# Ledger of designs, part 16: peptides against a protein of PDB entry 8BZL

Target 1, 228 residues: chain A of PDB entry 8BZL
Amino acid sequence: SYDRAITVFSPDGHLFQVEYAQEAVKKGSTAVGVRGRDIVVLGVEKKSVAKLQDERTVRKICALDDNVCMAFAGLTADARIVINRARVECQSHRLTVEDPVTVEYITRYIASLKQRYTQSNGRRPFGISALIVGFDFDGTPRLYQTDPSGTYHAWKANAIGRGAKSVREFLEKNYTDEAIETDDLTIKLVIKALLEVVQSGGKNIELAVMRRDQSLKILNPEEIEKYV
Target 2, 242 residues: chain B of PDB entry 8BZL
Amino acid sequence: SRRYDSRTTIFSPEGRLYQVEYAMEAIGHAGTCLGILANDGVLLAAERRNIHKLLDEVFFSEKIYKLNEDMACSVAGITSDANVLTNELRLIAQRYLLQYQEPIPCEQLVTALCDIKQAYTQFGGKRPFGVSLLYIGWDKHYGFQLYQSDPSGNYGGWKATCIGNNSAAAVSMLKQDYKEGEMTLKSALALAIKVLNKTMDVSKLSAEKVEIATLTRENGKTVIRVLKQKEVEQLIKKHEEE

## One batch from the design tools (peptide; made by RFdiffusion4, then SolubleMPNN)

Design b1_p9_1_s1 (from b1_p9_1 with T4S S9A)
Fold by OpenDDE base, seed 5:
Structure b1_p9_1_s1 (fold): chain B 228 residues (1-228), chain C 242 residues (1-242), chain A 9 residues (1-9)
Amino acid sequence: as target 1 above (228 residues)
Amino acid sequence: as target 2 above (242 residues)
Amino acid sequence: SANSEALFA
């Protein structure tokens, strides 16, 4: 049955299911990542939580390990699968290598997972892009992006999801060494970048900050308003 | 469009998963199920459609399933799919109990099933489960909890929610009448009857057409109780008097 | 559709 070949080449060399998975990512809310000097910052557009929904269960920023966190755009259920697999790998690495993963290592693992779902019979691509941030054991801040194809690259700053184009255009103009000179300036840069696409100011932004040798901190709305 | 409708769950050119959307649409035609979280408990209320006097009353409920001592669920959608998923929930809960010598946390059980649901949206030769679930539970981490999951494998926690037929209208009524922080189980039961009376495709709400289960804590133990028909009749009568 | 939007974060 032809039903086994989900992701196949078109006559013109396109992997349409991968391209369409990239269109699925654009339906996700905007996420932005910025690498500062001694900080990594993730910002996401908060989807309007339904009045009776528990906000605890609406998370777009997830810890993978103590030194790594991820924001995503696209299919929520697909993201959960990737997050769970990445968390297991982080723990496995600690047990087998006796060190935490590097941000590059876990990014490569996620990328390889995604790539296998583009080539395996009877599997569709993951409908997610991810921004993966953290610190390596040497204290170097890292930002990586992955897409549905299983490609990955290191970035200074990047964005994914519906408003990613506008946010990237803003970051390309405003990401300077002066703009990331301090932790506070780096946080402000992320907020300003998100405000290009997010209505109603800081109330619709979720921010996560990781500093060297510190745990992931999710900023509360009052903390965000100080930067607006 | 049609080329993406007839195949294994694949992306449309616009990045849509039509088979998942169609499974969600199918659930909209299922009987209404609602859940309400209170300060002192959590409840499920479900429309009973199969009223046959010859059905063996030994069954816990048509639409409400006990999962373990601390959790129950209600289902909207394809009954056969629901049976598979509820059995899997029970197996997951038992495997966890055996492995860790403690009951599975509510959200972990929900997540484990949602990962299975997601897999049926991503792997070839499979269709999405045509089932949404409401989960009620208690654990030591979050106390009383209410969750909803859909065919995509997405889930969320709720104070109150509804699935199945007229769910959008039910959710709107719940948003209007739900008093956050002030909801008692008694008031939640009254609200459940009020919402079902307006959202069920019945001329008159009767106790035979409604299943209600409550989950409470008594003496440090979880108690899952299906209300007797007489108790449901009293709730309906009280609503008619208001 | 509302169903489509529910799938994405």
Scores: peptide ipSAE 0.232, ipTM 0.689, DockQ to the pose 0.744
Fold by OpenDDE base, seed 1:
Structure b1_p9_1_s1 (fold): chain B 228 residues (1-228), chain C 242 residues (1-242), chain A 9 residues (1-9)
Amino acid sequence: as target 1 above (228 residues)
Amino acid sequence: as target 2 above (242 residues)
Amino acid sequence: SANSEALFA
């Protein structure tokens, strides 16, 4: 009976709408994030872009600021709302504090936003998880994950979406200091991790790379194929 | 499952938003609308279901709405919902123009409405809008553009697409016949007629049952034109001769 | 099912 209400506790203490929002995330395409030494890499499963669709408008990886990018899994429209709010916060922080946000700060902001949508009876939870990567102003690479509950943690590597379990199992086995020793090895690790769940190789992968003191770079298919 | 089917903003145990899915299903039964992007323009073609015999020579567009000087849209779904959203689009565009002294970029107008649509899927006491829209426009940033949006607040840019009845079949045909980089507005008009002739639930396509609008650039200005019935008749006739 | 899939990225 309680699972029909917008985000109320069940008698056993479950927030069913939050759990069901987590199920919505599992319907999203897989995203993976890996923190290297001086690099952060996001990889996503390309959904088959319809032949006539403008690829420009199909973005699963987006910049939040010059030093922060995000991949998501789940409801695309929900993601847009979160992204827009995060971007506004990044700009507001630059204006008020005169420094870019830390990756933790913007993650906490997004997490707090999500949490508020779990506590209001007038709102459903966001049906998205996010991988947030970037560099702090001190040059430290960061990877965070946040879920529909508003929980967030720092990670070395993680995955979200449909294939996330298999990708995480791969990363747990293959994430070593040697595997991330170089930028190229870190990129290869992300590709290999995605290939656990993505069919047809590098053509169905989108990769974003952020290196220390560099802007977000989306790799083209030819660049990705060099690592396959 | 049924306990979630009637709730507007509730996730099912499987993470589904049934009311959004049902709104999309309802749109699948609405009159067909298609959009095609060309090198020299963009068009909308829509099925006209209501033939207003008592309207004089008033070029009434049932499904195609001018939004501003640089954009138009077509709607598939609930007419009342369409009217609300098209009015909101006009208001957003006008507010932007007043604030920035330039026309709103096409994608920004689309996203602004999509954020409204999304809100109706997330906030309690609201139902999804039972409408999908196709947007055509021109701006200085991307030139000619075609967008599609659905009840979820999702949108995408397209070279060609279709919403409403038999949209999947229409999209399949567009995929086969659309030639990237070679599409003129003339060829796009011919393609629109070809697709509508096959996807509309009519034995014979007639000009009275089709609305077509084109958006072009003339002397550095956007021109939005609804084709006259005679022009549509000529396009149909040409298609029948091929 | 097709409508459901369209909602997710």
Scores: peptide ipSAE 0.326, ipTM 0.773, DockQ to the pose 0.793
Fold by OpenDDE base, seed 2:
Structure b1_p9_1_s1 (fold): chain B 228 residues (1-228), chain C 242 residues (1-242), chain A 9 residues (1-9)
Amino acid sequence: as target 1 above (228 residues)
Amino acid sequence: as target 2 above (242 residues)
Amino acid sequence: SANSEALFA
């Protein structure tokens, strides 16, 4: 009988499974998102890819649509489920509304999905947080965060995963209008923020950039090293 | 602690999925399975544990399953769980073929099963599958491929990997001896024998205890072949002579 | 555990 009610309130009003899912997120490698003026940047700590592993199959940054991408921290398999559902929704929206999703819309969809998994019988919360970035049709850059609870907020900059606290503290000090004045400065800000927690420099960073009216670009290691 | 171990897959206070971890631990007790990607093919090599003299049917492969014309898999873990998952793989592949009139891409088949595995880690009243799989395949998108999936529904592509008993030691050996870009199927077979000889808890490697399948391309068709016992004996003998 | 770490990205 109790196996039906996975996420229940404690006597003190806590949803322990949600809190524990947030602890699962902290086991993930760090991801950072920064909104620039005309750019959004995602950076992630590369988990050491095993020497014989195909790097193609190790992704922490993914496109949801042409105008939206997501980085995550936490359970990889959970993330895949969320990503797939978000992609389907993005395509469905294009078919039904004849416009791409807004970044807020798809964030709200993901958040609602996560929330349902905190309340549905026989389902555990998703063990992931996500940074969702992109451009609305009006060309406005957006950054959102979602957590296992299904909460979401808009951010100028944020971080999730293991090193998120240190990275956020860095961003709080260094995120200024001057620091994001150009695309290159915005990219540099993300790299510097990640370097607070990532050892061995640019080799352990994956960086994705989306500019206005451009598709998601994953930077190669050589491109990243130019900003270090 | 015990409260999280005895229930459906839930998070521990530390954010761990103990039932998934325990399923992965259970796989460590299963027979060794190796996968090696070569330039001209891909192989699976698996430990055969059940050698009963009274078996009426010599099962050609206990641990290696043909999924479709372009893919095969090897399994480590709970046999009954493996049978369910391998059947599901075949059904997914067949449904795709019927729907799209083309073979399912290798990674799509792997991900489809991984989504099932993940669901068994997230939905109540279910336990994780106590099975890891190695997948070998060919498709027009990526050519020869090797994948590994675990009870979590996580997967990865590999040049070479191992699941089951002594998998960590096997992976270490593969990392040492695998030469990227230079691996022929012949050298991969030799490497598989070398690794199995060191990782199997046997005094002497014998062909009766090893299953090997190769996936190659011949005349624009995928060929999945289980090696005959005599061919495996020759590979073992060659390794003993080196 | 190595198994635990393998689940997270």
Scores: peptide ipSAE 0.253, ipTM 0.697, DockQ to the pose 0.775

Design b1_p9_1_s1 (from b1_p9_1 with T4S S9A)
Fold by OpenDDE base, seed 3:
Structure b1_p9_1_s1 (fold): chain B 228 residues (1-228), chain C 242 residues (1-242), chain A 9 residues (1-9)
Amino acid sequence: as target 1 above (228 residues)
Amino acid sequence: as target 2 above (242 residues)
Amino acid sequence: SANSEALFA
């Protein structure tokens, strides 16, 4: 009975719609984020683009601002709503505060948005988790994760979506200071982590790299193959 | 399953939105709509099912709607829902034109409607729209464009795609016959007829059962043209001779 | 279902 209500606690204190939204996230393809020393890297499992589909319209990694990008897992349409609101907030912050958002600030905004959709009687939770990476104005690389509940935490490395458990187990074993000593090693770590769940090598991986004072770079397949 | 299929705005225990999936299933029973992008234009071809002899006004197009001077769409699904969404598309396009003194970019119009569709999957007391759309357009940013959107509020750009009845078979045929970089509007029209002839649940394809619109650029202006019945007859005849 | 898979990224 409680699972049918959008915003009611179970007798044991669970929000079933939030838990079910977390199950929706697990249906999304894998996304991984790693914070290096002077780099942040997002990797995603490429969903097989239909042969006649325009790849331009299939994006799992998007810029929120010049200093912040996001990968997501779960409902694509829900993600678009969150991305659009986050982009508006980033621009609003630049206009009102005269500085770009910190990665924590925009993460907290997204988390608060998600949380409000868990308490409104007329709304379901967002069926998405997000990895948010970027640089603060002081040049500090950041990685945050948000879930459907509106919780958020800072991470060194994390994964979301399908296969996230296996990717996290790999990262827990292989994330060391030596493994992230260089930008190239950090990129290699992300690729190796994704290869735990992606059967067909570098062709089924999308990588985004953000370095300090640089824009988001999406790596082409040839660039990815150099790291495999 | 049945406990969650009655509510529009709840996840199942498996994280599914059954009402959205059922809306997508309803579209599978609608008449076929096809879109093909060419180098020199873009087209929509749609099955006309309601050939009622008593219809006074031959609505020039039952399933193809002009949205503005640069865009048209075709619909598959619930007609009443389609009318609401096509009206909303026109309103969005006009509001943008008024605000910015330029036509709305094609993808922005598609996205604006998709955000409305998504909202009907997330807000209580609303059902998903039982409608998929194909959009054709031209803008200064990307030139000729073809988009598809579904009841979830997902969308994508396409070189060629199909919605409605037998859409999977149509998409398979398009994947086989679509030649990247070599598609002229003429070849796209021939391909549209070929695909419709195989995917429509009719013994013989006739011009009365098919609506075709083309979008081209002439003298720096977008031209949206619905093909005359005689032009469609010629395309069908040509296909029968091959 | 194919429809279910289409909803998720």
Scores: peptide ipSAE 0.347, ipTM 0.787, DockQ to the pose 0.794; fails the geometry check

Design b1_p9_1_s2 (from b1_p9_1, 3 letters changed)
Fold by OpenDDE base, seed 3:
Structure b1_p9_1_s2 (fold): chain B 228 residues (1-228), chain C 242 residues (1-242), chain A 9 residues (1-9)
Amino acid sequence: as target 1 above (228 residues)
Amino acid sequence: as target 2 above (242 residues)
Amino acid sequence: SANAERLYS
């Protein structure tokens, strides 16, 4: 029986609600992030958009600021809350510090937010993991992951969601300096990684690319097919 | 303090929020509500289940609520919850208008309420709202719009959709008959009647059991109109003759 | 459940 008590420690030292939130993440569609030399790429498995649904309102990849993007897996509504808070913080930082956030800074902010929701008896954890990518003001590409516990780490490549294990295994084998030597190769790596878990090929993949000093670009299906 | 713990929406071992899912299940027992987006307008069509002869007709409609001059919504689920949420929508819209001296964009109003819904799934001592909403509106950014939101605080834009009883069947019918890019308000009304006739658990569709509202633009102004019973009767009659 | 699937992305 899961302890129906809010985020409290079990006798064995577990935070079950946090662990269960991690299970919620696994119910989300797969997202992958890869840091290249001068590029960061997010790829997501497209959840089948219902016929008659407006595609504009179905986004798994979002911009937090001009220099930072985020993909998530887990509870969609929870993600919106996190995204909104992060966006506000990015703007606040620009106003107060007069520089855009570093990717690490905004990741830490999100992580801290998540952690707070694991400590209050009046709140449940966020059922979301996030891949946060972008460029620092010095032009350094960054990739971070955060989970429901509020932990975060920097990665060269990582994946979250339902197919994350398979994607990570692929990345562990195939992420090399040669594999990310060019922007195109980096994009191809992400696509190949997603194809490990996506059955219908390139049509069910969404890709976001951010290059140094460039805005986020969401690739259209035709552009994705060029890499397949 | 422990009493609040028992009333908190928590994750199951499998990562599910059962209280949210159960709230969604409750909505499935509510009257059917349809939304259809057309090129020249957007409409809501809702089932009236409780026709009481003594009901005071002072209200705009039982299931369709005007939110502001540019938006309306329909609700499926717990009536008391719906009243709270529709009131909140109106308040949000008014506060925005006061602050910015312009009407709130449609999606922003939807999102604001969805954030509230989400909060009721995350904070202790609260239960999810047992309500789904369809929103129709117009704004200068996206024109005519149709949105759906559920107890989780999730939402989406739609060309056509359905909530409440037999919603899955209704959605299937809409998928079959909705002609993208060619939908007029007139054709949308006909489609609404067609779908309701098949999805409502009634032997015969009558105007008394259906509420329809249209949102159009006339002379640069949004017009929200609830169809008169006679107009609905004509739509039903036309459908029966086809 | 169909409802559960709608909650996750």
Scores: peptide ipSAE 0.377, ipTM 0.788, DockQ to the pose 0.753
Fold by OpenDDE base, seed 5:
Structure b1_p9_1_s2 (fold): chain B 228 residues (1-228), chain C 242 residues (1-242), chain A 9 residues (1-9)
Amino acid sequence: as target 1 above (228 residues)
Amino acid sequence: as target 2 above (242 residues)
Amino acid sequence: SANAERLYS
């Protein structure tokens, strides 16, 4: 059976392992990204942290560089590999090109990495999708999404993970110029979008905000509750 | 679906990695290992199953391994896999020390091994390691630390946790009895004995069947000590009196 | 099922 092999084409032209990797993404908790005018916001559904688990070690949002951060959905261990590779590339780029990466550049790098793992005989695809947000050196906010196949696109807003469909539907209806007119409104939009799928309100949401020329800020629960 | 469990680690139609899940299941058959973080130290407690009298080597510890001066680990799962991974941990720690002239931070060592584990879940011709580990350590960044890693290459920090046989029950007991911010090493030791007594598949808990190691700081140095059998006996006796 | 859930985030 073609679907039991490494990533190969089926007779009808499908790459089943890639498609199945996309199914793995759907098992991940929901992540949402929104590009505002001068802000990018990532929101994620908090997985219930075990009482005795250190919350510090449970991260769904991570910085790739000072100007780029990423949220993912899917296999946690796979994500770590991708994140580490991306971080190394960001640093390498700074050393070799003497400028930070553009959001597109690092997205393309990640996408290329994923694509290679779909074409190598001895590898399975990465079971993750990612939302990559940040600012280019010219101050332009960017949002990209990449999937297990290695495809990537720029978005105004998008969602990944188990609740992505509902969140996207919400965003399609509610993403307007008015809705992102201010930073606060943009943050509120993300929260509202996540609340479509997240139970128990702000306690189960993690939010990361990046503004122009500012570092990634993870909002504390109290700050999030102000927007609910 | 069992259709995707017989070959290299590939995705099922539902997006599952069954070989990784099965590796995790296999660990459930291994002896119980506990880790507990205290304010003044961290400990590992492990079930000792091999107590054969004809063993020539006096193994002070069957399941607890010193990794470097600041870290130790306990292993649940396939012994041969464990040996490979513990050796790799030691090598990683030494390479780091040589490169940076300082000991490797605890989480970095854990992550390095987890990357190896993950690779064995993604590359063809490989099977997942049938091993979970508990790591205890101290570093200048976070102080005393406890980590758990599994065959997937995932890991997390913990205040207290358990791997191996009856781990779920043990974790439940730890959740009930662990007092955040008030846990002394002495109390942690007592808790470890309590949990092991209930979770080990033995009629009676004995010092011969339990290994305990503590990691403390004394005079600015990390001290890793495996408790003597007599000390473990005293802990068991104390528990029985309560 | 518990093991499966631990793999994803």
Scores: peptide ipSAE 0.376, ipTM 0.797, DockQ to the pose 0.750
Fold by OpenDDE base, seed 2:
Structure b1_p9_1_s2 (fold): chain B 228 residues (1-228), chain C 242 residues (1-242), chain A 9 residues (1-9)
Amino acid sequence: as target 1 above (228 residues)
Amino acid sequence: as target 2 above (242 residues)
Amino acid sequence: SANAERLYS
């Protein structure tokens, strides 16, 4: 029931606050992730940044560690909390296990965090979904998605946010081995996917790439336009 | 035992946090606060509403608070909430200084408070803070900075922005008149007066109703100065002559 | 609402 300040089961077995948190995600701008052969790519729809706003402080893609980055859709403030917790865990893992986290590990951590917030009597769910990409220490590229419920799955490609449906449909149609044969083609695929929902071309797209043994790279607008 | 709390901020069926939105709406009724970033400094300008003839003490700053040696903020919203948050900001800054033996970076202080704000939107038994803040500061990482935070715990850096009453109109004016890369503190002050004159719901702008603070760097030190009434008066006069 | 939009990214 919506009228309760806690996440509880409805008589028909629904967790309404979780479902409503998923609706919150849909209010976020679109993010897309694609796993290539030796590259992972995140693309996001740029929300119209106010003219006088510092672009540095408006980011939808962030690094969690050297080998992992994340894009999100939904409540910005909620995302910051998740990101910070994830970053701390990544560092803690390095200290305690003496290895960087696997992408699956940190995804599971985030998912567990989200799940706990769905079961706490004094908390609402996080209003965010996340695309988590990176490389495991063995060099395997990974893409995971989490949602407000705390569920997570591995993907070849996926999208979240308001335009996710259209983007996913595009990816389902166009994600082939040929389409990701090269890094450039993979990047192009992400851009094309985003262009299904983003108007006015590449200027409204933020794109990040992570290649094997390389740090997260945010492409500048000129670099993006080369792929359009 | 996790207690049931009926006062938790919850999602609507449409995924909205109405209590947060309402808190933001409430801020629109507060006095106008402006922030402008310049090349050589940053300023806050705030509407002063608490003027009563029977007050035995005139507060030097009603809306502008020094947080540490390198940062100040202005507040719009519920006064009691603002007091709590400004105190928390000071505590966070001092704890950081004690722990690391250096001043807290501006954005870190902002984010620390924003995390608190966010928590009050997610945890039971809490309501959102009915306060937006403008932060001005200097640090070695980014130099002069201006930030805005709202009840959601969201924040952003700005060249110029406004919170409180008629903030939308003020922002529009700032967008029109702010010259990126060419803004001096002097021009910023003039712009602040111009915008306040148009946005404050007063027949005539007076120095008694405006608080202005500037943050500059002098000899490798941050200087936060609240302008004297006479200085503000002069700025107003200059604007009227133009 | 403008306020609502500010909450989401």
Scores: peptide ipSAE 0.382, ipTM 0.804, DockQ to the pose 0.755

Design b1_p9_1_s2 (from b1_p9_1, 3 letters changed)
Fold by OpenDDE base, seed 1:
Structure b1_p9_1_s2 (fold): chain B 228 residues (1-228), chain C 242 residues (1-242), chain A 9 residues (1-9)
Amino acid sequence: as target 1 above (228 residues)
Amino acid sequence: as target 2 above (242 residues)
Amino acid sequence: SANAERLYS
């Protein structure tokens, strides 16, 4: 019955549908985010694309606005809904407030959206986590993570998806001021982190870089190989 | 047979709202939050459970939120639910200020949120919020105040209270040590450390695991201050020496 | 347990 699809508390105080949504995230490809001094970097494990599939249609990194981009892990269809809502909000904010969203603002918006889907009858939680990176209008680089529950925090570095645990362990050991002293070092850190879980080297990594006052740049495979 | 109903906002045959009770059970697993009212101020003390090395060190409290210039709160329960409720509190307070050109009285803000919580227990299609809150504040009507609210929408004023993990034990300790009419903020801080040291399941209390905020009045203005780690360390050290 | 810890403050 439709009534059984509701997110409810268990006797021991658990929201199982939310926890199961978090398990769905673990089925997604790994994504990594790192905040540098004047750069934010997203890296994603590329899934094998079917021989006849258009590679352009399979992206785990997307722009929300000119100053914000997002990587996600989990259900692709769910991600599409969240991305679209976030993009609309970014544009609405520009019209209403006459400034781009802060990274925190749009993260909070996404988090609130996710939270609502954990509390309303007839809705299931979103099966996605997201890494949201960008620059505030004052030029400050930001990295946020949000989970299916709607919880969000600011991070120096983080990972989501299947290999997130291993990648986080690597980052905890290797994220230092020296490791992010330059843009190139920051990019190298992301690549090294992803290589902890990606077997086929740089060919299976997608990297997005955003520098201060610059647009999102997706690195090509040749550019990535220079850092490997 | 499922021990709990899959539907929300329904009475059991015994007249119980199990979803509200289960929400409260969830809160029991959250970090401990204390509130203590003193003659010269009020404080919140909260357990910080998740210390992640990769967190961005932003000057913010994880569990203590400033609501307006005269009020703050601490939360125990589901973090995402707490974020929604604290945002709502800020909006309510701001709307009141804009409408009446004066700060919202403390109890009115608490009541406004409690009405929302209650609605989520009565109107079908939504689950209760899995969050309890402690509110500290000052207003011209009652001075320094401490309130507690739970998922049911119930609230009460307190001299000292606790929510979250081991709250019952903490309340018992507060009852034993709280001296009515003689509580200074300094004594309240010491009491908070004492209670947290006993209720937190840690071998040794550290400043990294505790957040403390104080609300005082200085020159006719409310001052809300989150204690620095060094200050908390000093409080812990003092407790260990007694 | 790690997931549960993320849910609760």
Scores: peptide ipSAE 0.123, ipTM 0.752, DockQ to the pose 0.048

